# Peptides against a protein of PDB entry 5H65, part 138

Target 1, 294 residues: chain A of PDB entry 5H65
Amino acid sequence: QYLERTPLCAILKQKAPQQYRIRAKLRSYKPRRLFQSVKLHCPKCHLLQEVPHEGDLDIIFQDGATKTPDVKLQNTSLYDSKIWTTKNQKGRKVAVHFVKNNGILPLSNECLLLIEGGTLSEICKLSNKFNSVIPVRSGHEDLELLDLSAPFLIQGTIHHYGCKQCSSLRSIQNLNSLVDKTSWIPSSVAEALGIVPLQYVFVMTFTLDDGTGVLEAYLMDSDKFFQIPASEVLMDDDLQKSVDMIMDMFCPPGIKIDAYPWLECFIKSYNVTNGTDNQICYQIFDTTVAEDVI

## One batch from the design tools (peptide; made by RFdiffusion4, then SolubleMPNN)

Design b2_p16_7_s3 (from b2_p16_7, 8 letters changed)
Fold by OpenDDE base, seed 2:
Structure b2_p16_7_s3 (fold): chain B 294 residues (1-294), chain A 16 residues (1-16)
Amino acid sequence: as target 1 above (294 residues)
Amino acid sequence: SMSQLLQQLQELSASQ
């Protein structure tokens, strides 16, 4: 629906919830560091989580590598298995399971690997050569996802995470329900395994000023605002630079606010209750920033 | 083929 522009001073006087179209300058924003702005969001429980750091993943995979693959779970109708013993590092056993499509091994670019006992480095290398990688462990009756604190699916440089709160994990044999075992769509894999996938989001607080008033608006957006996917930005230096350039354009350092470009956006107000206190907050929605605005 | 996949994996593992 078409919304007329409303000055911030008028918005600040109104009750929530309401939607507004505004034109304001970005006085400031937080956090200033891009990597701090990228979070994982659950679409079901709406919790925000930090993206795990490499160090966190190293620990998880190191722990997983201490477990011995169960021989009884190797070579099923779903996958063919191979075990390697590392020459170094006390002879770790690494099991790799190659998922078959209707009993046939696909090409590398279509093949899903299930990995037991791999390090982060090993897994990352494999994810660059094969379609996808799932870190797994030997369960009682079947292979199981290793840990929801780690990616449930790695495709190239993209790490897909699941919500610990909302997921009800199912064993790896549930991948049999997938008709197409070549594309490995993350949502399909997640559904088969009982995972609620987390969404990468930009999370920022904008201080907006239109000369009539100042308000803080929350940004939680996956790919609309910057036209850059939050899921890709952490692994792509060029995308990071692009986001930084956009933010510098709207909020240039060392320049007075009078020279800032105008930002047109939609905001919605909502009520937040903290104990006995009711506060009105604002969120940016359905907004795309374009560089050609200047 | 399995042999091709295994070869690729072995090469990756050996380089680690």
Scores: peptide ipSAE 0.040, ipTM 0.791, DockQ to the pose 0.012
Fold by OpenDDE base, seed 3:
Structure b2_p16_7_s3 (fold): chain B 294 residues (1-294), chain A 16 residues (1-16)
Amino acid sequence: as target 1 above (294 residues)
Amino acid sequence: SMSQLLQQLQELSASQ
């Protein structure tokens, strides 16, 4: 629908909920650090959570490595298993399960690995050579996902996470329901394992000023605003630079706001009730800024 | 092939 431009001063006087088209300058934004703006969002329960850091994952995988793989769960119709013994003094055992497609081992670039007892470093190395990696543990009767605090699926440099609240985990043998065992689509893997996948999102607060008024607008966007996926930005220096360039363009450091470019965007107002206090908040939606940079 | 996949794993193991 066509929305006429509305000045911020008029918006600030109106009741929520409403949608607006605005033209404003980005006075400031928070957080300033890109890595702090990337969160995980559940599309079902709408919980926002932090992306786990490498140190957090190291602990999870280290704990997983203390468990010995169950020999009875190796070499099923779904996967062929190999025990990898490290050459270190501890002689750690890692079980690697190669998922088969209709009883046939696929090529490495099409192969899903189930890893039991691997370190983060080892898993990352494997994810660079194989299509996908799932960290697992030996359950009572089947392999199970290791921990939803860790990625349920790693593809290259992309870590896919699931919602602990909304997921009802199923055993690894449920991967048999997948017709295509070569592409390993994250959503399909998640569905098979009873996982509600989390979405990477940029979460920022923009202070917008059009000269008539100032308002704060919340940005929660996965890939439209910057035309850069939030899922990839943390692992790609070039994408990080691109986002930084965009933000510097709209909010250049060291110059007056009068020289800032105009940002055209859509915002929606909504009511937030905290106890007895009713507040009107604003969210940016259906906005792409990258087109102005290209 | 199984041999190819296992070889890749072995190479990774050797690099640890």
Scores: peptide ipSAE 0.039, ipTM 0.784, DockQ to the pose 0.012
Fold by OpenDDE base, seed 4:
Structure b2_p16_7_s3 (fold): chain B 294 residues (1-294), chain A 16 residues (1-16)
Amino acid sequence: as target 1 above (294 residues)
Amino acid sequence: SMSQLLQQLQELSASQ
């Protein structure tokens, strides 16, 4: 839809909800640190969650490693199992289940591993050699996902998380429903296991100033605004640098706002009710930052 | 092949 550019002073006087096209300078933004701006968002319940830190994952996997893999659940039609005992002081038993495609093991780059008792480091090493890794535990009758507080699927450096609130977990044998057991599409895996996948999003607050007025606009975006996936940025230094460069371009440190470039974006207003207080808030939408500085 | 996958796993296991 075509929207005429509206000055901020006019927007600030109008009732919500409305959509606007604006041209403004980015006076400031928060949070300043990129890692603080990346969150997990549920598309169903809309809960925002922090991305777990490595330390959090270490604890989860350490706890999982205290349980011994159930021999009864090894070597099914779905997967072949291998167990080894670590040489560490605790002598952990680690089980790796290699998921088969029509009874045949695929190549490593097409193979999904189910891992019991692995540490974060071990899981990460495996994820770099195989297509995907799912941390699992032995259930009563089948393997089950270890914990939704940890990734349900790890592909290379990408951790896929599920919503605890919206997911109704199903056992690992439900992966049999997948016709293609080589590509391991995260959404397909999630569906098979009853998981509602969370989405990585950039969550930021922009203070916008066009010289007529100042407003704060909320940014929640996965890959459009920066043209960089939020799902990859935390694990890629080059992508992090790129985002930082973009932000420094629009909000350069050490110079006056008069020298800042103009940002063109779309914002929508909406009403927020907190008890007896009604507030109009603004959200950026359908916006990609231009590479050209005006 | 299974042997190749198991070998890769064994290498990882040995490094633990």
Scores: peptide ipSAE 0.038, ipTM 0.786, DockQ to the pose 0.012
Fold by OpenDDE base, seed 5:
Structure b2_p16_7_s3 (fold): chain B 294 residues (1-294), chain A 16 residues (1-16)
Amino acid sequence: as target 1 above (294 residues)
Amino acid sequence: SMSQLLQQLQELSASQ
């Protein structure tokens, strides 16, 4: 539906919920650092979580590597197994399980690896050579997902995470339910393993000023606002630079606000109750910033 | 080393 442009001073006087089209300048935004603005969102419980840092993942995989792979769980109808022993002082054992399609080993670009005892560096290197990697551990009767604090699926440079609160993990043999064992669609893998996938989102607070009033609007968006996927930006320097350039364009440092470009966007108002206090908040929605060919 | 692991992986994949 067509929405007429409404000045901020008029919006600030109205009750929620309502939708508006606005034209305003971006006075400021938070957080200032891009890596702080990318979060994981659960579509079921709606909790926001931090994306684990490499250091956090290193700890998880190091802890996982303290357990020896169970020989009884190697070489099943689902996968062929290979054990590698490192030549370092620790003599770490790494088990790699190659998932088969109808008893046949797929090509590397179609093959899913299950890995026990791998480091983050090793897993990342393997994910660049094979279709996908799942970090696993030896359970009592089957292989199991290592830890939902780490990615449940790694495809190239993309780390797929699951919600610890909403997921009910199933053993690795449940991958047998997948008819196609070559494409490894993240949602299908998640469903088979009882995982509720988390969504990467940009989370920012914009202070908007149109000269008639000032309001704060919340941005939670996965790929529409910047036309850049939140799932890819942390692992791609060029995408990071692109987002930074967009933000610098709308909120240029060292320049007065009177010279800032106008931002056209849609915002919706909503009520938030904090105890006895009713507050009206605003969220940006259905907005794409113009790619200024600068 | 990673090279050793990759070699083992290649051997397993070469069965194709």
Scores: peptide ipSAE 0.034, ipTM 0.764, DockQ to the pose 0.011

Design b2_p16_7_s4 (from b2_p16_7, 6 letters changed)
Fold by OpenDDE base, seed 2:
Structure b2_p16_7_s4 (fold): chain B 294 residues (1-294), chain A 16 residues (1-16)
Amino acid sequence: as target 1 above (294 residues)
Amino acid sequence: MQSQLLLQLQQLSESW
């Protein structure tokens, strides 16, 4: 739909909900630190949560490592199991289960590992060598996902998380339902295990100024606004630099706003009710800034 | 195939 450009002063007088095309300067934005802007979003319940820090993951995996793998759950039709006893950690047992494709062990680049009792460091080493890693624990009758507070799937440096509220976890044997046991698509793995996958999103508040008015607009976007995936930015220094450059271009430090470039974007207004107070809020949507910068 | 996966895992486990 072609939306005519509307000045902010006119928008601020209108009722919600409405959609607008605007041209404004980015006076300021929050948060200032990129890592603070990356969140996990549930597409079902719409909860936002922080991306777990390495320290949090370490604790989860250390706790998981206190439990001994159940010998009865090793070597099924789905996977072949190997147990290691660590030399330096009082004989900690680590079980690694190699998921088979039609009864055949795949190559490492196609192999999904289930790991029980591994540390974050060990899991990261495995994820760099094998296609995918799922942290698991011994359940009563089957292997099960370790904890949704940790990644349910790790592929290289990418951690895939699930929503604790919306997920209804199923046992590891449900991976048998997957026809393709080579690519290990995160959404397919999640579906098989009863997980609602969380999405990485940029979450920012933009203060926009067009000279007629000032408006705060919320940005929640996974990959469109910056043309950079939020899922990859935390693990890639070059992508981080790119986002920083984009933000510095629109909101250059130490320069007066009069010299700022114009940002064209779409915003939608919506009503938020906090008790008795009705507030109109604004969200950026369907906006890409990178095409104009490249 | 099994030998290759195990070898790769063994190499990694040496650091455990």
Scores: peptide ipSAE 0.102, ipTM 0.807, DockQ to the pose 0.012
Fold by OpenDDE base, seed 1:
Structure b2_p16_7_s4 (fold): chain B 294 residues (1-294), chain A 16 residues (1-16)
Amino acid sequence: as target 1 above (294 residues)
Amino acid sequence: MQSQLLLQLQQLSESW
């Protein structure tokens, strides 16, 4: 539907829910730090979570590295296994399982590795050389995912996470259900393992001002608003710089709001009930920042 | 093919 531009003063007087097209200046935004704006969102339970920090992952993988791989779970129809004893670190055992496609080992760029007892550093090195890495542990009858607090799948620099609340984990042998064992699509891997994948999203609050009124609008977006994937931004300095440049353009430091550029966007109103109080809130939707502005 | 994967892994494991 064609939406005409509506001034903020008119919007602020209307009941929710409604959709609007607006033209406003970005007076301010929060959080100010990019890394604080990137969250994990569950599409099923809608819970927002923090992206785990490197320190948190180190702890999880260190704990995993204290456990000895079960010899009985080595070399199945699904994977070939290799075990190392580290020269350092008191002889830690690391098992790497190479997932086969129809009984044949693939090339490194198509190969999924299951790693047992690896550190974060080791896993990161492997993810740069092989298609994908899954951190695993020895279960009673099969390999199992290590922990949903860690990535269930690592591809290059991208960490894929699952929802602890919504997932019902299945054993690693369920990867046999995948017809294609070369591309390792995260959603397919998640489905096979009973994981509800989390989505990377930008979560921000914009204070918008058109000179007639001021309102706060919530932004939750994965890749449309900035034309930058939230899943990649934390691991790419150039993408981070690009987001910072966009935000500095719309909300330049040290300049009066009268000189700010106009932002055209869509917002929707919705009701939030906190006890007896009904509040109207606003969310940005279907909005992309113009490339010509960068 | 197995030899190549193992070789790559071995190279990485030298720092472990």
Scores: peptide ipSAE 0.102, ipTM 0.806, DockQ to the pose 0.012
Fold by OpenDDE base, seed 5:
Structure b2_p16_7_s4 (fold): chain B 294 residues (1-294), chain A 16 residues (1-16)
Amino acid sequence: as target 1 above (294 residues)
Amino acid sequence: MQSQLLLQLQQLSESW
């Protein structure tokens, strides 16, 4: 759609909902710390959640490690099982289940592991050697996902999370429904297990100023705005630096706003009702920062 | 194939 540029002073006088093309300077933004801007978003219920910290994951996996794997659930048609007893930690039992493709064990780079009783460190080591890892626990009749507060799927350094509110968990045997048991596509795994996957998003508030007016616009974006995936940024120092550089370019510290570059973006207005008060809010959409800025 | 997977896992589990 061709939208003409509209000055902020004109936008501020209009009713919502509407869409606008603007050219403004980024006066300020929140949060200032990148790690605080990365959230998990549910596409179904639209809940925003914090990305779990390592400390939180450690607690979950430590609790999981107190449970003994059920011997009756080992070595099914879906997976072959191996059990270890740790020399330390009072003989913690760790079960690793290797998911088979048509009854055959795949190569490590195509293999999904199910792990019971693993620590975060152990799981991370496995995810770097195998295609994917799912933290699981012994249920009554089958293996089950450990906890949706932890990743349901780990691939290398990428943690895939599910929505607790929207998911209706199914047993691990439902992975049998997957035709391709080599690529382990996160969405397919999620579907098989009854999980609504959460999406990594950048969540920021931009204060925009075009010299005619000032407004705050909300940014919620996964990969388009920065051309950097929110799912990868927390685990990649170079990507973090890139985002920081972009933000510093648009909003340089210690410099007057007159010297700031112009940001062209699309914003939409919408109504928010808070009790009896109606407020017009703004959201950035369909906007990519210029590559020349990166 | 099974032997290779187990070997890789064994190497990782030595620190467990």
Scores: peptide ipSAE 0.099, ipTM 0.805, DockQ to the pose 0.012
Fold by OpenDDE base, seed 4:
Formats: sequence, structure tokens, C-alpha cells
Structure b2_p16_7_s4 (fold): chain B 294 residues (1-294), chain A 16 residues (1-16)
Amino acid sequence: as target 1 above (294 residues)
Amino acid sequence: MQSQLLLQLQQLSESW
């Protein structure tokens, strides 16, 4: 749909909801630190939450490691199991389960590991050598996911999280429903295990100024705005630098706003009710800025 | 194939 460019002073006088095309300068943005802008979003309940820090994960995995793997759950039709007793950690037991494809063990680059009793460091080492890792625990009748506060799936440096509110967890044996046990697509794994996957998103507030008015607009985007996946940026220094460069281009430090480049974007207005107060808010949508930077 | 996976895991587990 073709939208005519509308000045901010005109937008500020209109009722919501509406969509606009604007041209404005980025006066400022928040948060300034990139790691603070990356959040997890549930597509069902729309909850926004922080990405867990390493310290939080360490606690979860340490707690999980206090439980002993159940010998009765070892070596099923779905997986082959190996158990280790650590030498230096008071005899901690670690179980690793190699998921089979039609009764055959795959290559490491296609292999899903289930791990119980592992530390974050051990899990990260495994995820760098195998296709995927799922932290698990021994349930009553089957293995089950360890905790939705931790990743349900780890692939290399990418951590996949599930929504605690919207997920109805199923046992690990439900991975049998997957036709392809080599690619380990996160959405397919989530579906098999009854998990509603969370999406990594950039969450920022932009203060936009076109010389006629000033408007704050909210950005919630996974990969379109920067043409950089929010899921990868926290673990990749080069991607972080790229985002910083983009933001510095639009909002250069130590320079007057008159010299800032123009940003063209789409915004939508919407009503927010807080008690008796009705407020009009704005959100950026369907906007890509990266093509202008390269 | 089984031997390779186990070998890789054994190498990793030596640090555990």
C-alpha cells in the first residue's frame, strides 16, 4: 500500500490507529547498550523477557547436576547412552544420550545429544562439536526437559528458549514423531516437545525529529531492521560492531542533529490505556535501514 | 560411526 510521507506535526494531531510513512532524524535512542536491547518474545502471550545471563544458566545447570541419572532410562530405541563419573567434582554423574535416526547413530554434525548432569561449560563444548544439545533430566518414566529457564536446544552458540507460560512439556520420547532426525530444526523440536519457542527481538525506543515535531517510536524486530538476526548478535562481535556502526551512522556522537542523516521508515499509531489515561503510542514496522549503510 | 561419536565424547569427557 502506498503511503504518502506525513510530517510528524500532523501525525501528533491524529487519532490512532493509523499507519504513516515518515522521514525523520534519529535524535536519540534507548537503550544505548546493545545487549540491553535484545529480548525474548513469546508469539502467543506476547511476554517480553530478558535473555538469561551465563550466571543464571550456571545456577540452573548446577542444580540439575545434583540429580543422579536414572539407569532405567538409559539405552532406548531412540538413543544410546553413556555415563561418566567426574573425578574432581565429588563424583558427579553425567549422562549423554546420542539420538539415533532409525536405529542408527548419525555423524556428529547431524547428531542431537541429550545431556543430564552437565555444566554450562560442558554443554557449550558439546554444542561446538555436535549438531545440537538438549539439557534433560530423568523423569518418572522418561527423560524430560531440564528447565525452560535454560535453553531447550543449543546449536553452536545459539540458545533456543521456550515460553514457560504457553508451553505444555512432553517427554523426550516424543522426538520419535520427527521424520527427519538429522537437521534438528528448532521449531520442529519445540513442537515435538510441546514447547512454544521464544523469539529473539531487538527492543528499542527511537526519538525521531523531522524539524516539525518530535515523536517517540518503539522498535520490536527480529531481523529486518538491521538485516542482522537478534538471535546471533549477542554471540558475534562482528555483528555487534555492525549494529553499533548503523546506530552511530544515524545518531553520530558529538555531532549536531542538523548534520544527521534522514531516516525513512514506517510507523503505526496505537492506543494504550493505563487506568483512565489513554495514550497514543507509535511503533516502527516494515523498515530496513541496512541497505543504506553498505 | 558409533566409534567416532564415542571417541569425540571421550576426548571431551577427559576435561570433566
Scores: peptide ipSAE 0.100, ipTM 0.807, DockQ to the pose 0.012

Design b2_p16_8_s1 (from b2_p16_8, 6 letters changed)
Fold by OpenDDE base, seed 1:
Parts: structure tokens; C-alpha cells; sequence
Structure b2_p16_8_s1 (fold): chain B 294 residues (1-294), chain A 16 residues (1-16)
């Protein structure tokens, strides 16, 4: 991984692809808002998409709540079912299916819930009391995942999403293939249900300046750069503050760039062609800011 | 089958 430090002016004159070690100041970065920098990335098709907002999820679950659970799909070998009728004005029916481990109901901290007709608020409350929650709907012959536009698995405050393009959804009974029905590893659940999990990533553009030249470098990172998981940052105020502090340290507001700290990082160049237009772009890689402060 | 009483009770509280 070791590379000799190269000034930006020299890098800007070289052909791609190449890897460089640089020492530069962070003149500016985009986006400035943290929630805009967190995206979902598919490891197969490489599509980037936005993390759904709470309002989007509310709509999805509200629509799901208009559907009546199919009584014929309740109480299988995989799960025990119970239906609640809400006492509010709507009087909607909510079905909760408790997934069994070898025919036995587990403790709450090991129990996966399949929920039909739940609101986002209710689902979130359940995810804090039980191991995991999967929003589902009644299919023709089995329960099915409700919608890939919503989380396929919620564990605590963590929302796990799947790729609509790459996933080939299978019915909920495919969870039977899991030998361990207590830990509920997201990747295992996804595999059983034919879901390609999306990855939370920080996506940012850094403008770097070392006094010899200026270049823009793209950052796509899940947990290495900040040493903070992108999957957790949106739901944790302390983690958000930490990211903000890091960015403020390298790019302090109201201060001249001459006083900025130096950032050491690795960048790689690559060619991008759009028709007749050929340009060289740069991406940050294998960099942890906590270790690269000068 | 019957749902575990403790588990059901926790959810009952949510929909009461």
C-alpha cells in the first residue's frame, strides 16, 4: 500500500489509471449535509440510490395496512400467528407472525417477527423489543416480503434494504433453510429470501489543494474513512456529531485555507468517457482520516 | 398454536 507522496500538480499531468499518495488540504466538500451524503449501493449492479425518508416509508406501510391478512397463511410450521384489531378509528387488522426455532417459540431477543399491516411507528417499536422485524404481505400461497422500497429487515434502529434490480424474491417459507433461527444475520436472511442487500455508503466529493494544484476526488466508503458505519450514522446523533466534527476539523468554517490541517490520503485516477469527451477522475481509497492527520 | 404469553402481552400493550 505504500506509495511515495506525489504533488497534485504532477498528478494532474499524468495519464490514468494510477494510484497516488497525497498530502493536501480539504478546500471544500459536497454535499454539506450529512443525510445527503449517505446512499445505498448495490454490490452487483453498482447502482446508487437514496435512503428512503421516513415519509416514504409511512406511505408504504400505510398502503400495506389496507390489506387484510389471509387467515389461511397463519400458523405454519415456521411461525405462530396472532391478529390484533386496533381500537382506533380505522380498526385495521395487524397480523404478527412469530418465527419458531425448531418448532419452539424463542425469547423476544431472539425472535423474528413477520408483520402485516403495521405502521412504521409500530414496526419501529417492535424492532426495539424483539430481535428483528420483517414487513410482509399475504401472497397467493405464502407470506411474501411487502416491498423492497422498504426495509426487508429491521434490527433495532438499523434498516436493511435490498436491490430491486438484482433481487429475485422468494416466499417467506424459504427462511426454513436457515439452520439458526435465533441470530437472524441480515446476509443470511437476504440469501434465503433471494435479496441482494444494499450497502450503506458515504458518497462525497472532496476538493483537494496542496498549493501546487487543485483536484476533485470522489469518496465512496462504508466505514473506513470516518471509522463510523454509514449504516448507523443516520440513526445515531452521537455518530452524526462525530462526522461533523471530523469534517469541521479538516475544513473549518470561517477560517482561511492556509490554516487548514493537512490531510494525507490515497487517491486513484481513472478514465471517464462520455461520447467524445474523455476526462480523468479521481477517487479516494484505503484512507482513514484518524490515521492520516498531519 | 398458542403464542407465548409474554410475547403476546408485549404486543397487546401496543395495540390497546
Amino acid sequence: as target 1 above (294 residues)
Amino acid sequence: SAIDGQLAKQIDAMFS
Scores: peptide ipSAE 0.177, ipTM 0.839, DockQ to the pose 0.011
Fold by OpenDDE base, seed 4:
Structure b2_p16_8_s1 (fold): chain B 294 residues (1-294), chain A 16 residues (1-16)
Amino acid sequence: as target 1 above (294 residues)
Amino acid sequence: SAIDGQLAKQIDAMFS
């Protein structure tokens, strides 16, 4: 899509909705801390949620660990089960269910684990040794997902979350519907379990200045703007540094705006009505920041 | 398989 470049002063005078191509300097942005800019977005209901902190997850898994695994739900055609009793914590029972493929246990790097009673630390350790981990609990007739406030799927360091509002959870035996029980694609797992997966997104507000005017534009993007996945950035120091470097490049601290590089991007205007108040807002779209800033 | 002797020991150690 080609659009002619429009100065901000002209844009500020026009009615919404419209699309623009602009060239402006990034005067400032918020939030300044990267971890505050990463959110979870539901593609269905469009709610934005905070990414749970480790402390929040600890509480959830601690609560789950107070429950005893149901012996009747162990060792099905779908999975083989093994139970451990911890020596500490009053003999906590931990059940690990190893999901089979066509009745055969796959290799660890292809194996999905279902875990009952595990701590966050234990689950994270297991996720580094196996393909994926799902925190579960014993339901009435089947294993069930533990809590949508926690990840429904953990792959390595990536936590996959589901929308509480839009999901209609199904029991774990619905994983039988998956023909491929080795790759464990998050979307496939979510579909089988009735989960609407949340998307990691960068959410920021940019203050843009091209010398003719100043405009605030909203950014909500998963992996295009920075060419870095929002889903991976929180758990990867190198990716965090990369994002910080990009932002420092466009908005260098301690330097006057006259020396800032130019940012080219697309923005769209839209109307926001609150009672009698009508406001025009702007959102960045279809934009990738160039690595070579001139 | 997913569960071998070495892996089992590691898991055992984790929950001991």
Scores: peptide ipSAE 0.165, ipTM 0.829, DockQ to the pose 0.012
Fold by OpenDDE base, seed 5:
Structure b2_p16_8_s1 (fold): chain B 294 residues (1-294), chain A 16 residues (1-16)
Amino acid sequence: as target 1 above (294 residues)
Amino acid sequence: SAIDGQLAKQIDAMFS
C-alpha cells in the first residue's frame, strides 16, 4: 500500500477509523521485558492469553502422571504401545504410543509419539528425537488430549497451544483421517482433533514522537515487524538477543531522543467506547523494521 | 509390536 506521510499533530485531530503512514521516533515502549510481550491469540474469539510458564506445565504433567494408562487402549491399528516403569520415581508408569503410517512404523524424524505420564523434561527430550509429541491421557473409549492448558503438539522446541473456549476436542483416533501421517502439520493435527490453534504474537505499546506530537500505538504481530517468529523467540536465546538489539537501536537507553533513529510505519486509528467516553486508539500494521532506517 | 528395538533401547535409557 501507499500513503503519504502524515504528521502526528494532524493525525491527532482526525476522526477514526483511518490509516496513516508515519515517521516517528520511539520515545518509549512497554512492556520492557520480552517475555512479557509474547502472548497467545485466538483467531476465532480473539482472546489474548499468557504463554504458560515451565512451572505451570510441570504441574499439569505431574498431575497427568498420577493416572495409570489403560491397558485396553494400547496397541491399536493407529499406534503401537510400550510401557516403561521408572526406577527412581516411585515406579511411575509411562506409556508411549508410536503412531503408524499405513500400519508401518515410520522413521523417528517422521514419527508422532503419544505419551501418557511423561514429565516436561522427558517430553522435551523425546521431541528432539522424534517428529512430534502429543501429551495424552486414557479416556473411556480412546486416548484423549491431556489438557489444553498444555501444548497439544510439541515439535522440537515449538509448543503448539489450542483455545479452550473455541475447541471441541475429539478423541485421538480421529488422527486416522489424516492421509499423511509423516509430516504432522500442526494445523492438520489441530483440525483432526477439533482444536482451534492459538497464534503466538508480540504485544507491545509504542509511544511515538515525531516532534509535532506524541501518539501511543498498539503492536500485535506474529512475525512481520521483527521478521522473527513470536512462536520461536521464547525458546531461542539468539532470537531474543536480536529483538532486544532492535529495540535498543530504536530506543537506546541513556541517550537523548534527539539522537534516536526514525521509525517508519503504518498505523490505523479505531474507536473505543468506554461507557459515555469515546476514545480513539491506534494500532501498528503491515510494518517491517529495517536495519537501515537510520 | 513393530517398535524398533533401537528406539526402544533409547527410551529405556531415558526412563531408567
Scores: peptide ipSAE 0.169, ipTM 0.838, DockQ to the pose 0.011
Fold by OpenDDE base, seed 3:
Structure b2_p16_8_s1 (fold): chain B 294 residues (1-294), chain A 16 residues (1-16)
Amino acid sequence: as target 1 above (294 residues)
Amino acid sequence: SAIDGQLAKQIDAMFS
């Protein structure tokens, strides 16, 4: 799609919805802290959610650790089970279920673990040694996902979350439907378990100024704008630094706007109705600003 | 079912 560049002053006078190509300076942006800009987005209901903090997860897993694994659910055709009793004063029981591929236990790098009673720290450690980890609990007739407030799948340092509103959870035995039980693709796991996966997104508000006018535009992007996945940035200092550098390039602190570089991007206008009030808002789309900052 | 020794050993190290 070809769009001619339109000055902001002209855009501000037009009705929505429309798409524009603009050239403007990034006067300011919010939030200023990167971790505050990373959210979870549901592709179905479009609800934006905060990424759970470690403290939130600790509580969930602590609660899970108070539940005793059901012996009747150990060792199925899908998984082999082993239970450990910690030697601390609490003596909590931890059940680890090793998912088999065609009845055979795979290597650690291909193995999915289902864990009952593990702490966040333990789960994270396991996710670094095995392919992936699913926190589970003993249901009435089968293992079930522990809690959608916690990750349904942890792979390395990436926490995969599901939408509570849109998901209709199914029991763990539904993983049998997966042909490939080695790669454990998050979307496939989610589908098998009836989970609508949430998407990590950067959510920011840009104040754009091209000298003819000032416009606020909303950014919601997963990996295109910075060419950095929002799903990985929170757990990678180098990626965080890269994003910060990019933002500093376009909006350098302590420097006058006259010296700011020009940002070329696409924006779309849309109507927002609050009661009887109609407001036109703007969103950045199909824009990449990533540059070699390192 | 017997769990693979390598896998079990890794977990043992964590919970021992």
Scores: peptide ipSAE 0.180, ipTM 0.842, DockQ to the pose 0.012

